# Peptides against a protein of PDB entry 3J47, part 2

Target 1, 121 residues: chain A of PDB entry 3J47
Amino acid sequence: IRLTNQLKSLKGLQSKLKDVVEYLDKVINKELPINHTILGKLQDVFNLLPNLGTPDDDEIDVENHDRINISNNLQKALTVKTNDELMVIYISNLVRSIIAFDDLIENKIQNKKIQEQRVKD

## One batch from the design tools (peptide; made by RFdiffusion4, then SolubleMPNN)

Design b2_p22_6_s4
Fold by OpenDDE base, seed 1:
Structure b2_p22_6_s4 (fold): chain B 121 residues (1-121), chain A 22 residues (1-22)
Amino acid sequence: as target 1 above (121 residues)
Amino acid sequence: DIIEQLKKLAEELEKKIEELEK
């Protein structure tokens, strides 16, 4: 039951991310006007994503290090100075939700790698 | 530039989510 609800919530997030990608493509293709309010909210969401790259220290693939640096430089470049206290509260709640989600993601990726290693030994 | 970077980050997050569903 709990795991099924987490997977359902994950699929719901994946569907929303797909809708965001499709929206951003339409903006890139000039099919839709640039909405600075939507872009600001997306920037806020992505600024709250914890580093999408702790590769376990055992796979120094140079390709992952460049992607992590791009993500971190992007996160730093996307840091919108919002002096709005209500935005800070909304942001803090979104952070907490995204961090808890990323910890779950990372733990599952690590558990999958550990299981694949145990089947190979 | 920023919109393309946001797109790339959304696609990367979508890919990680897909990897967890397997």
Scores: peptide ipSAE 0.044, ipTM 0.662, DockQ to the pose 0.266
Fold by OpenDDE base, seed 5:
Structure b2_p22_6_s4 (fold): chain B 121 residues (1-121), chain A 22 residues (1-22)
Amino acid sequence: as target 1 above (121 residues)
Amino acid sequence: DIIEQLKKLAEELEKKIEELEK
């Protein structure tokens, strides 16, 4: 039961991250204007993430053999888990902010198109 | 530059979440 709810929450987070990536792609492609409020919130989320250790960072700690590894792996796993749980909250708030600004962005794009039409007439 | 870095970080997070689901 608890694992099924965690898996459902994780799938919900994955979908929301996909929406964030798609939003950032639209901004990179200049399809959407840069929203500094969304970008600021995204930066705040990433500053609260653990260092997404490259797979290479897991090799550098393998040579300090004896007594610290179980505590560090548990602390790393607890830190990752705690940060993943916090990340769900932060990404959820970010996506809610993106959606709330999407209407504002679409309205700005429409207003710009209307202004460009009025300059051609 | 910053937006591309943010995209890359979001894609790295998406991969880690997919790995946690397996």
Scores: peptide ipSAE 0.020, ipTM 0.538, DockQ to the pose 0.204
Fold by OpenDDE base, seed 3:
Structure b2_p22_6_s4 (fold): chain B 121 residues (1-121), chain A 22 residues (1-22)
Amino acid sequence: as target 1 above (121 residues)
Amino acid sequence: DIIEQLKKLAEELEKKIEELEK
């Protein structure tokens, strides 16, 4: 009962991850228009990622409106790229943690079955 | 790069779910 509910939750997470991947492929291939609801949820995930913008850009002077737009677009592009790389690392660590947890559950079930056999012999 | 890493993670989850169903 608890294991079947955990397996069902993991299947639900896998299906959602596959749907996100398939959507991103179709957007890159220009086969689908951007779904604003999926993009909004991805933006919410990106906003929850630590903004690891290098702390070294707090000193460039306010004197060129055209440099501010290019610098903000480049910093936004670098921030998006860095957040995307960090998201993959975060998801990878989450998935590895889930897999390791499921292996620990299976090992505990097997050890319990072996102990129950040894008490009957 | 990012999409290929997400695809690989989805495949690793798929294999693990199939192992837990046996």
Scores: peptide ipSAE 0.020, ipTM 0.469, DockQ to the pose 0.510
Fold by OpenDDE base, seed 4:
Parts: C-alpha cells; sequence; structure tokens
Structure b2_p22_6_s4 (fold): chain B 121 residues (1-121), chain A 22 residues (1-22)
C-alpha cells in the first residue's frame, strides 16, 4: 500500500515533468510567449534539485558552476544528512511546486488556444 | 539559452524519475 502510493505519486510527477518539457519546447519554437513567472518558478524548482547530470559530462558551463555546486552541496547535504525526513520534505515541496506549475502551464496553453480560436473566427 | 537549459534539466529529471520507477 505505501510503496504503491509512492509509485503513483512518482508517476504523477513524471507526467507533470513531461508537460513542463512540452511547454518549454513550445516556448523555444515560439509557439508560446515567454512567461517570466513560469520560468522563475521552474528555476526555483531546479535550484532546489540535486545535480541530475552524470559525473562524466565534462561540459559544465563555467557560468553555471556555482549553481551546480549549490545543487551538489544540497544533494550531498540530503545524502550525508541521512535524515530521510528532510529528503521526504524536500521531495514533497518539489512535487507541490511542480504540480502548481503544471496547473499554470495548462491554464496558459488553454488560454492561448482559446485566443487563437477567437482570432480565426 | 536559459529555456533550453531548463528543458534539458527537466528531461534529465524525467529520466531519473523513470529509473526510480523500475
Amino acid sequence: as target 1 above (121 residues)
Amino acid sequence: DIIEQLKKLAEELEKKIEELEK
């Protein structure tokens, strides 16, 4: 039961990350306008994340080195402080931030589709 | 640049979550 609920929550998080990637692709392709509130929230989420890169990606852009070090130090603090509770609190806050972000993405995508329909009519 | 970096980071997180589900 507990493990199944954790796996269900993780699948929910994966689906929301996919929606984030699809949103960012639409922004890159100029299909959606840049939303600084959206981008700021993503940056806040990812600044909390541990370094997701494999140790073997030797292309650390020198400008991101401090951010990567902060992320690695936080991951190292989450792993070295074997307080499983802090890791669970962190992941829970991350998940809540991503969910609240996905709701904002979906609302913006829908509002744009409605506006594009109104311009065609 | 920043948006592409955010996309890459989101894709890396997605992969890592998929690995935790296996």
Scores: peptide ipSAE 0.047, ipTM 0.661, DockQ to the pose 0.219

## One batch from the design tools (peptide; made by RFdiffusion4, then SolubleMPNN)

Design b2_p24_3_s3
Fold by OpenDDE base, seed 4:
Structure b2_p24_3_s3 (fold): chain B 121 residues (1-121), chain A 24 residues (1-24)
Amino acid sequence: as target 1 above (121 residues)
Amino acid sequence: SLENQVKELEKKIEELRLKELLEE
């Protein structure tokens, strides 16, 4: 039950991320107009992404091998721990942003349907 | 790296998705 609910939540997240990618592709392809409110929420999501492209401290040419290994192991352990903590915070914020984004999309779809109904009447 | 951890999490999510698809 708890694991299945977590899996369902992760699948829901994955589906919503896919929908976001498909939306962005349609905007890039000019199939949909740019929505600044949606774009702002997506920017908030990306700003909550931990810097996944920071080169591992292992690519910084640290020429000083021996005394740095203990401090680097501690710093690497702290960086890993910090990365895990940041990842949990990130996932939590990502979920909140996706919920807010879903509510925004639903509200816009409803508003569009209401406008289309008013034009038919 | 954090990137490797994210990739490993994505891989685990996909493995879990495949398992659930096989259980249905």
Scores: peptide ipSAE 0.023, ipTM 0.476, DockQ to the pose 0.075
Fold by OpenDDE base, seed 2:
Structure b2_p24_3_s3 (fold): chain B 121 residues (1-121), chain A 24 residues (1-24)
Amino acid sequence: as target 1 above (121 residues)
Amino acid sequence: SLENQVKELEKKIEELRLKELLEE
C-alpha cells in the first residue's frame, strides 16, 4: 500500500516532467513560440526543487557524483538566469521611478515660476 | 538536464517496483 502510493506519485511526477521536456523541445525546434511567462514559471519550479543530486550518504558511486554535479550546474545556471532577469526588472523599475521623480520636480518648478509671475503682475 | 531528471525518476520508479515485488 505505501510503496504503491509512492510509485503512483512518482509516475505522476515523471509524466509531468516528460510533458515539460516535450514542451521545451517544441520551443527549441521553433514549433511553438517562446513563452517567457511559462519559461519563468518552469524556472521557479526548478529553483524550488530540492537538490535532486544530494545523495543520501549511503551510495556515493562515481556515477552519482557526476549526475550531482550536472544537476548542480543546471540549478546554478537557472538561478543565475533568474537573478539576471530580476536584476533587469529591478533596474528598469528604478529608472522609471527616477524619471517620474524628475518629471515631478520639473512640474513643481514650472508651477512655482507661473505663480511667481502671477504675483508680479 | 531535464532529460537527466526524467531518467533519474525512471530509475527510482524501477527501484520501487523491485522493492514492491520483494515484499510480495
Scores: peptide ipSAE 0.031, ipTM 0.417, DockQ to the pose 0.053
Fold by OpenDDE base, seed 3:
Structure b2_p24_3_s3 (fold): chain B 121 residues (1-121), chain A 24 residues (1-24)
Amino acid sequence: as target 1 above (121 residues)
Amino acid sequence: SLENQVKELEKKIEELRLKELLEE
């Protein structure tokens, strides 16, 4: 029961992460306009993440080219960083779920062996 | 790649789910 709920929650998270990636790809491809409210909410999600990146990825040398190109490069960099951060969260949740399942399965196997021994005695 | 790691972890979760179902 508890583990089935964890799997369901993880599948729900996977679907949501995919939807976010697809949205960001459409924004990059100029298929959708930039929604600052959505980007702000994504930034709030990232601010809740442990900074798993090396500090060197924040040195985008802003060499002086056209404000539109800076905006596009910043958006691209933010989207790439966003994608990688979302993937790391997803992996971390997958790993936690795998460990929880492994522990449960091992406990069930041990309990079954103990019951089989008690029936033989 | 990070994508390949995700795919391998998804596969492992499905294997564990199947194993849990067989032990019930």
Scores: peptide ipSAE 0.026, ipTM 0.577, DockQ to the pose 0.129
Fold by OpenDDE base, seed 1:
Structure b2_p24_3_s3 (fold): chain B 121 residues (1-121), chain A 24 residues (1-24)
Amino acid sequence: as target 1 above (121 residues)
Amino acid sequence: SLENQVKELEKKIEELRLKELLEE
């Protein structure tokens, strides 16, 4: 059961990664417009990847080392190329968070007033 | 600068979080 669930989760991740690659290929081929929000989320995922290229992982087969270095170089290249786009996404998310907190605070104030009125009645 | 705008937005988020805690 546990191993089957792990394998299913890994297959699900593999499928999602394939869908991401297919999306990126369509964007590169100009079949789809660039969506900076999607690109920003992809970069967040890459930034959450463990640094698979620490030289102290003596257990990585030499064939995996080249793939890891290519992945890290690609991640770095993507991060550098899209730095300004990431800043725009970050600012947009901050603005959305500010609006959401303002709405939440106003809703809490209104709910508190309603509760205080119900206690007086 | 873009950096200063980010810092001001972060400050506003923290002010709103503090306000939320005071309303509980």
Scores: peptide ipSAE 0.026, ipTM 0.592, DockQ to the pose 0.027

Design b2_p24_6_s1
Fold by OpenDDE base, seed 2:
Structure b2_p24_6_s1 (fold): chain B 121 residues (1-121), chain A 24 residues (1-24)
Amino acid sequence: as target 1 above (121 residues)
Amino acid sequence: LEKLRELFKKLLEEVEKKLKELEE
């Protein structure tokens, strides 16, 4: 049950991160206009990510106090878990807002092309 | 932009790694 829920949450996060990368590729390829509000929100997401790739958090000195280390590791694991759960919710809401905005832009671009064609005919 | 894409790619790779470790 717990592992299945973690896998489901992580698969959900993976899908949403793919959607964000695809959005950023469309913006880089100039398929979409640069939206500073979306980019600011993506930066805020990144700043809310627990430091992905500080190996230095595994180098906090295993050499003094098994009981204080267990409580700090449990609080850190609970804080990391809470940050991961809040992060998944925040990213999911943000990605939904980005996709809805992307669809709105694509619809506006398409509508503009249709209007430009009607003025040429 | 490109830096932000690279950050999200690294995050995706780390999530994919964790997913694989939980499926094994």
Scores: peptide ipSAE 0.089, ipTM 0.688, DockQ to the pose 0.508
Fold by OpenDDE base, seed 3:
Order: sequence, then structure tokens, then C-alpha cells
Structure b2_p24_6_s1 (fold): chain B 121 residues (1-121), chain A 24 residues (1-24)
Amino acid sequence: as target 1 above (121 residues)
Amino acid sequence: LEKLRELFKKLLEEVEKKLKELEE
């Protein structure tokens, strides 16, 4: 039950991260207009992410088999896991807000084009 | 932009790795 819920949450995160990468690819390829508000929110996500760039903390402590290191590693693993879970919720809410904001901008652009056509006829 | 894409790609790869480790 707990493992199945973690797998479902992680699959939900994977889907949303894929949607963000696809959105960024469309912006890079100039298929979508650059939205500075969306990009600012995506940057704010990364500033709240604990550094996704240290694979080096798992290679440095293979030599101290003391009960103090097991407690610190469990507390670090629980803190990292809690941060990862909070980040999943935060990213999911931001991606939802980004999509809704992009749809709103596209709808405003389309409505403006339709009004400009009706004023020319 | 490219740096931001690379960061999201790394996060996706880490999530995929954790997903695989939980399915084994």
C-alpha cells in the first residue's frame, strides 16, 4: 500500500517533468512564445530544489561503521525524502499554474486577433 | 533556457532512476 502510493506519486511527477521539458523544447525551438512569467516560476522551482548536482555525498563515507552515522544517514535520508516529497507537490502545483497561464495567454492572443480582423472588415 | 532544460532533464532522470529502483 505505502509503496504503491509512492510509485503513483512518482509516476505523476515523471509525467509533469516530461511536460515541462516538452514545453521548454517548444520554447527553445520557437514553436511557443517566450513567457518570462512562466520561466521565472520555473527558475523559482530550481532555487527551492536542493542541489541536484552532488552524486559525491554517497562515495565519501564507506569507512565509519558507528551507530552515530546510521542515525545521521537515516535522518538525512528522511530529510531528503521529505524535501523530495514537498518538491513533488510544489512542482506539480507550479506546472498546473504554468499550463493554465499559457492557455490564458493563448486565448487572449487569439481573441485579440479575432477583434483586429473584425475591425478591418 | 538551455540550462533550465538541462536541470529539468536531470531531475526527470533522477525520478526515473528512483522509479526503477522501487519497481525492482
Scores: peptide ipSAE 0.098, ipTM 0.684, DockQ to the pose 0.492
Fold by OpenDDE base, seed 5:
Structure b2_p24_6_s1 (fold): chain B 121 residues (1-121), chain A 24 residues (1-24)
Amino acid sequence: as target 1 above (121 residues)
Amino acid sequence: LEKLRELFKKLLEEVEKKLKELEE
């Protein structure tokens, strides 16, 4: 039950992260207008991700403490894993809020274009 | 923008890795 709910939540997050990458590709390719409010919220996601950029910051300093470091590294790895799981949940909520806000802005932009066409006719 | 896209791609890859680890 708990694992199935985590798996379902993670699959939902994966789909939403893919949608964000596809959105950013369209913005980079100038297919969509730059939305500074979306980009600001997307940057706020990264400020909450201190460790997604460095799989390699654990390679400085293990010659000489093979028993006290294993329990502290296992507890640190379990704490990092738990922090990473909590972080994935937090990002999922933030990404959902960003997409819902993007859909709202796109709808407003489309409505504005429809109004500007109606004023030209 | 490109740096932001690259960071989201890395985040997606890490989520895909965790998803695979949970399916094993």
Scores: peptide ipSAE 0.096, ipTM 0.672, DockQ to the pose 0.487
Fold by OpenDDE base, seed 4:
Structure b2_p24_6_s1 (fold): chain B 121 residues (1-121), chain A 24 residues (1-24)
Amino acid sequence: as target 1 above (121 residues)
Amino acid sequence: LEKLRELFKKLLEEVEKKLKELEE
């Protein structure tokens, strides 16, 4: 049950991160206008990510065979894993909030363009 | 912009790696 819910949450994050990359590609390709407010929020999300260090930059100093270090390393690994899981959830919520905000801005821009067209006619 | 795209690509790759590790 817990693992299945984590897997489902992570699949949801993966889909949303893919949608963000596709959005950024459309902005880079000039298919979409640059929205500085969205880009600022995406940067804020990224700055709230701890450096997902490659598992190699946290040198788990494999050098000290004391049961106290195993407990601290297990607690650190569980804390890092829990922080990573909580962070994945936090980013998923932020990305959802950014997408909902983008849809709101686009809808407002479209509605404004429709109103400006109706005033010219 | 390109730096931001690259950062989100890295984040996506890491999430995909973690997803694979949980499916195995």
Scores: peptide ipSAE 0.098, ipTM 0.687, DockQ to the pose 0.490

Design b2_p24_6_s3
Fold by OpenDDE base, seed 1:
Structure b2_p24_6_s3 (fold): chain B 121 residues (1-121), chain A 24 residues (1-24)
Amino acid sequence: as target 1 above (121 residues)
Amino acid sequence: LKKLRELFRKLLEKVEKKVEELEK
């Protein structure tokens, strides 16, 4: 039961992260217009993410000691093979942040697909 | 934008590996 719920939560996060990457690709490729509200929420999600060890992120302001602790604990929760309660808490917080813009992403993607179909007919 | 996409891609890859480890 607990492992199945963690796996389900993690699969939910995986799906939403895939949708975010697809949205960002469409914005980069100029297929979708820039939406500053979506980008602002993606930045808020990013501020909750662990330091993913990108060589160019050496400028995370040392001023947020609590954010650094949350980031390190999230990284540990994602890497440890244990049935960790911290993983469920951090995944739930990330999923809540992602859900806040999901409706905006999906509505923009669907509206674009409808326009592309109408141009082929 | 491109940096942000790469960060989300790296996170997605970590989550995918974790899903595969929990399915075995």
Scores: peptide ipSAE 0.129, ipTM 0.740, DockQ to the pose 0.515
Fold by OpenDDE base, seed 4:
Structure b2_p24_6_s3 (fold): chain B 121 residues (1-121), chain A 24 residues (1-24)
Amino acid sequence: as target 1 above (121 residues)
Amino acid sequence: LKKLRELFRKLLEKVEKKVEELEK
C-alpha cells in the first residue's frame, strides 16, 4: 500500500516534469511567448530543490565494513531516501502550484484579449 | 532558457530512473 502510493505519486511527478520540459521546448522553439513570471517560478522551484545534482547517489563508497558505518550508512540511506521522498512531494506541490498559476495567467490573458476585442467592436 | 530546460530534463531522467527501480 505505502510503496504503491509512493510509486503513483512519483509517476504523477514524472508526467508533470515531462509537461514542464515540453513547455520549455515550445518556448525555446518560439511556439509559445516567453512568460518571465512562469520562468521565474520554474527557477525558484529548481533553486528550492536541494542539490539533486550531487552524485552522492553514485558515491556509495563501498569502503569500510564496520558495524558503526552500517548504522550511519543505513541512517544516511534512510535520510537520503526520506529526503528524496520529501523532495518528490515538495516538487509535486510546487509543480501543481506552477500549473495552477499558468492556468490563471492564461485565463487572465484570454480575458484581456476578449475585453480588448469587445472595445474594438 | 536552454540551461533551465537541461536542469528539468536531468530532474525528469532521475525521477524516471527511480520509477523504473520501484517497478522492478
Scores: peptide ipSAE 0.112, ipTM 0.707, DockQ to the pose 0.467
Fold by OpenDDE base, seed 2:
Structure b2_p24_6_s3 (fold): chain B 121 residues (1-121), chain A 24 residues (1-24)
Amino acid sequence: as target 1 above (121 residues)
Amino acid sequence: LKKLRELFRKLLEKVEKKVEELEK
């Protein structure tokens, strides 16, 4: 049950991160205009990411210190878990806002092309 | 832009690895 819920949440995060990468590729390819508000929100997401410790920072040397580390590791694990859960919620809301904005821009681009055709006829 | 895409790509790759580890 717990592992299945974690896996489901993580798959949800994976899908949303993929949507963000695809959005950024469209903006880089000039398919979409640069939106500073969206980019600001994506930066805020990145700043709220729990410090993506280099793979070397997850090697906290388990070689020195009795019992005081269990409380700090539990608090760090709870803080990381809470940050991961809040991050999934926050990213999901931001990605929904980005998609809705992307759809609005695409609809505006299509409407502009239709108007430009009508002026040529 | 390109730096931001690369950051999200690296994050995606880390999440993909964790998904694969939990599916095994």
Scores: peptide ipSAE 0.103, ipTM 0.703, DockQ to the pose 0.509
Fold by OpenDDE base, seed 3:
Formats: structure tokens, sequence, C-alpha cells
Structure b2_p24_6_s3 (fold): chain B 121 residues (1-121), chain A 24 residues (1-24)
């Protein structure tokens, strides 16, 4: 039962992470316009995540000792089977941020379509 | 942008590996 619920939550996260990668590919390929509000929300998600950089990416400021500890704890929770509770908390925050991001993308796409229709009338 | 995509791809790959480990 607990493992099945964790697996369902991870599959939900996997789907939403795939949607984010596909969105970023469309923005990189110029299929979608750059939305700074959307990118800001993705950056906020990363500010809650461990630096997924290799230890060899020298240059991002030493000024958040608490963020480095949260980052290292999430990286340990993702790599080491020993902290499923912290992993669930961080994943739940990530999923909430990605849902709010998805709603923002949909709202911006709909607003763009409405504006393009009003310019054709 | 490209760095941001690569970070999400690395996160996705870690979650995928974890899903596969829990399905075995």
Amino acid sequence: as target 1 above (121 residues)
Amino acid sequence: LKKLRELFRKLLEKVEKKVEELEK
C-alpha cells in the first residue's frame, strides 16, 4: 500500500516533468514565445531543488547555506533510499509548482488565441 | 533555457530510474 502510493506519486511527477521538458523544447525551437512569468515559475521550482549540476560547475554564490542544506537533503533523498519522507515533501512542493505552471501555460495559450481571433475580426 | 532543460531532463531521468526500481 505505501509503496503503491509512492509509485503513483512518482508516476504523476514523471508525467509533469516530461510536460515541462516538452514545453522547454517548444520554446527553444521557437514554436512557443518566451514567457518570462512561466520561466520565473520554473526557476522558483529549481530554487527548491538541489543543484543538478555536476560538482565541477564553479560559479553560483555561496550566500544561502540553508538552500545548500535543503538542496543536499533532496539530492540525498533522491539518491539514497533512506529519506522517503523528505522526498515526498519535496516532490509534493515540486508537483504543486508544476501544476500552477501548467495552468499558467494553458491560460497564456488561450489568451494568445483570443487575441489572434480579435485581430482577424 | 538549454541549461534549464538539461536540469529537468536529469531530474526526469532520476525519477524514471526510481519508478523502475519500485516496479521490480
Scores: peptide ipSAE 0.112, ipTM 0.712, DockQ to the pose 0.470

## One batch from the design tools (peptide; made by RFdiffusion4, then SolubleMPNN)

Design b2_p28_3_s1
Fold by OpenDDE base, seed 2:
Structure b2_p28_3_s1 (fold): chain B 121 residues (1-121), chain A 28 residues (1-28)
Amino acid sequence: as target 1 above (121 residues)
Amino acid sequence: MEEEKKKKEEEKKKKEEEELQKLLEELL
């Protein structure tokens, strides 16, 4: 019973992964437009995967070297995209901090002018 | 005729993307 359920779950996962591959092939062939939401969720899936390009040295069957290189190139591409997204978030937070600091300076200047007027009256 | 074919193909593409999006939501 438990082994049959695990085999059914793995077959379901294999079917789902095939549907993802077929979609990516259609996007690569320009048959479908790039959906950023799908690409983001795929990135999240790959970021949750253990590094498939470094199988621990204990499981390297030498026959998979080309598949390992493809996995490493995909992981590298996803890492670059993640770094670019983090850079955009960092710049956005920096700009927000600069604006908030400018607003604080302007508020201090206005408060100082109001105090200087109250001392002259 | 040609514009209606293009619209039906775009609707089919959108439906395929929505089905894949649901599949990914069930995987995560």
Scores: peptide ipSAE 0.044, ipTM 0.583, DockQ to the pose 0.028
Fold by OpenDDE base, seed 1:
Structure b2_p28_3_s1 (fold): chain B 121 residues (1-121), chain A 28 residues (1-28)
Amino acid sequence: as target 1 above (121 residues)
Amino acid sequence: MEEEKKKKEEEKKKKEEEELQKLLEELL
């Protein structure tokens, strides 16, 4: 029951994040003007997220050095008044990364359910 | 005709921004 409710909430979040990416892509492509109110609210949402640039110090596999630099540059972009165009690009990349992470979590949960079914048979 | 189409497209763009703004308010 708890895990099924978490999956439903996660799918709802994934749909919402896709709509955000589609909007940000239209802004990057200059199809829509930059809306500073939307940009400010996106910034507030991302400031509430745990810093995706600090996975707890317990699994720094040495191949992710470039991803840590991208996350630190993103956090710096989110905390400093940078050019609004750069903010839109960094936020778009962050939201894409969150969607990709969400898909990985969903896959891990589905695999766990399949294993729990195989242990009951 | 062309100016009325442009105005309808601008109104559609504004509605898409208002819907996104509401979606972000539900996320905060």
Scores: peptide ipSAE 0.122, ipTM 0.686, DockQ to the pose 0.075
Fold by OpenDDE base, seed 4:
Structure b2_p28_3_s1 (fold): chain B 121 residues (1-121), chain A 28 residues (1-28)
Amino acid sequence: as target 1 above (121 residues)
Amino acid sequence: MEEEKKKKEEEKKKKEEEELQKLLEELL
């Protein structure tokens, strides 16, 4: 029950994040104008997110230096009154990274469920 | 005809922005 509810909430969040990426891609492609109200709300959402620059020091190889720099540059872009266009690009890259992590977490949870089922059979 | 297409596209853009604003308000 708890794990099924967590997966349902995670899928709901993933859908919402995809809709945000689609909007941001339309803004980057100049298909939509920058909406300062949406941009402000996105800043508020990301300021409520824990700093994704600290995965606990347990086990992912050698690509971490660029990811930590991207997260720190993003948090700096969210806190500094930067050009709104640069901020949209940084937010888009972050949300894409969060979706990729979410897909990895979902895959890891599904693999764990398959293993738990194989141990019961 | 072109002005009516432009108005429909602007109305669609406005609806997409309003839907995203509601989605963000539900996330906060």
Scores: peptide ipSAE 0.116, ipTM 0.681, DockQ to the pose 0.078
Fold by OpenDDE base, seed 5:
Structure b2_p28_3_s1 (fold): chain B 121 residues (1-121), chain A 28 residues (1-28)
Amino acid sequence: as target 1 above (121 residues)
Amino acid sequence: MEEEKKKKEEEKKKKEEEELQKLLEELL
């Protein structure tokens, strides 16, 4: 019973990871727009992943040292690249929000001037 | 006809994104 439930949970996780890969492939191929909420949640998943490159201090397997350094460099490179991309998007959304706010202020000023003219006639 | 195909494709894309968002929220 316990082992069968763990195997079912692991198969569920494997299916979920496949669906994430298929989504990332569609985003890379520009078939889907980049969703920032999905990228943020993926970053949180990568941050919660056990550091796949710190050997807990108890097994020096000399053959895994290159794979461990590659996985840490890949995780760090993915985190930096994702942070830089999210920062560019955040700045772009701030600039769009500032422009939309300026347009709203100008529209309110124009509407106020039109109302003040209609009260003087 | 072409606009209805684009809307159905956008609705399908939105549904695939919502399913993935739910999946990621169940992983966190």
Scores: peptide ipSAE 0.028, ipTM 0.424, DockQ to the pose 0.032

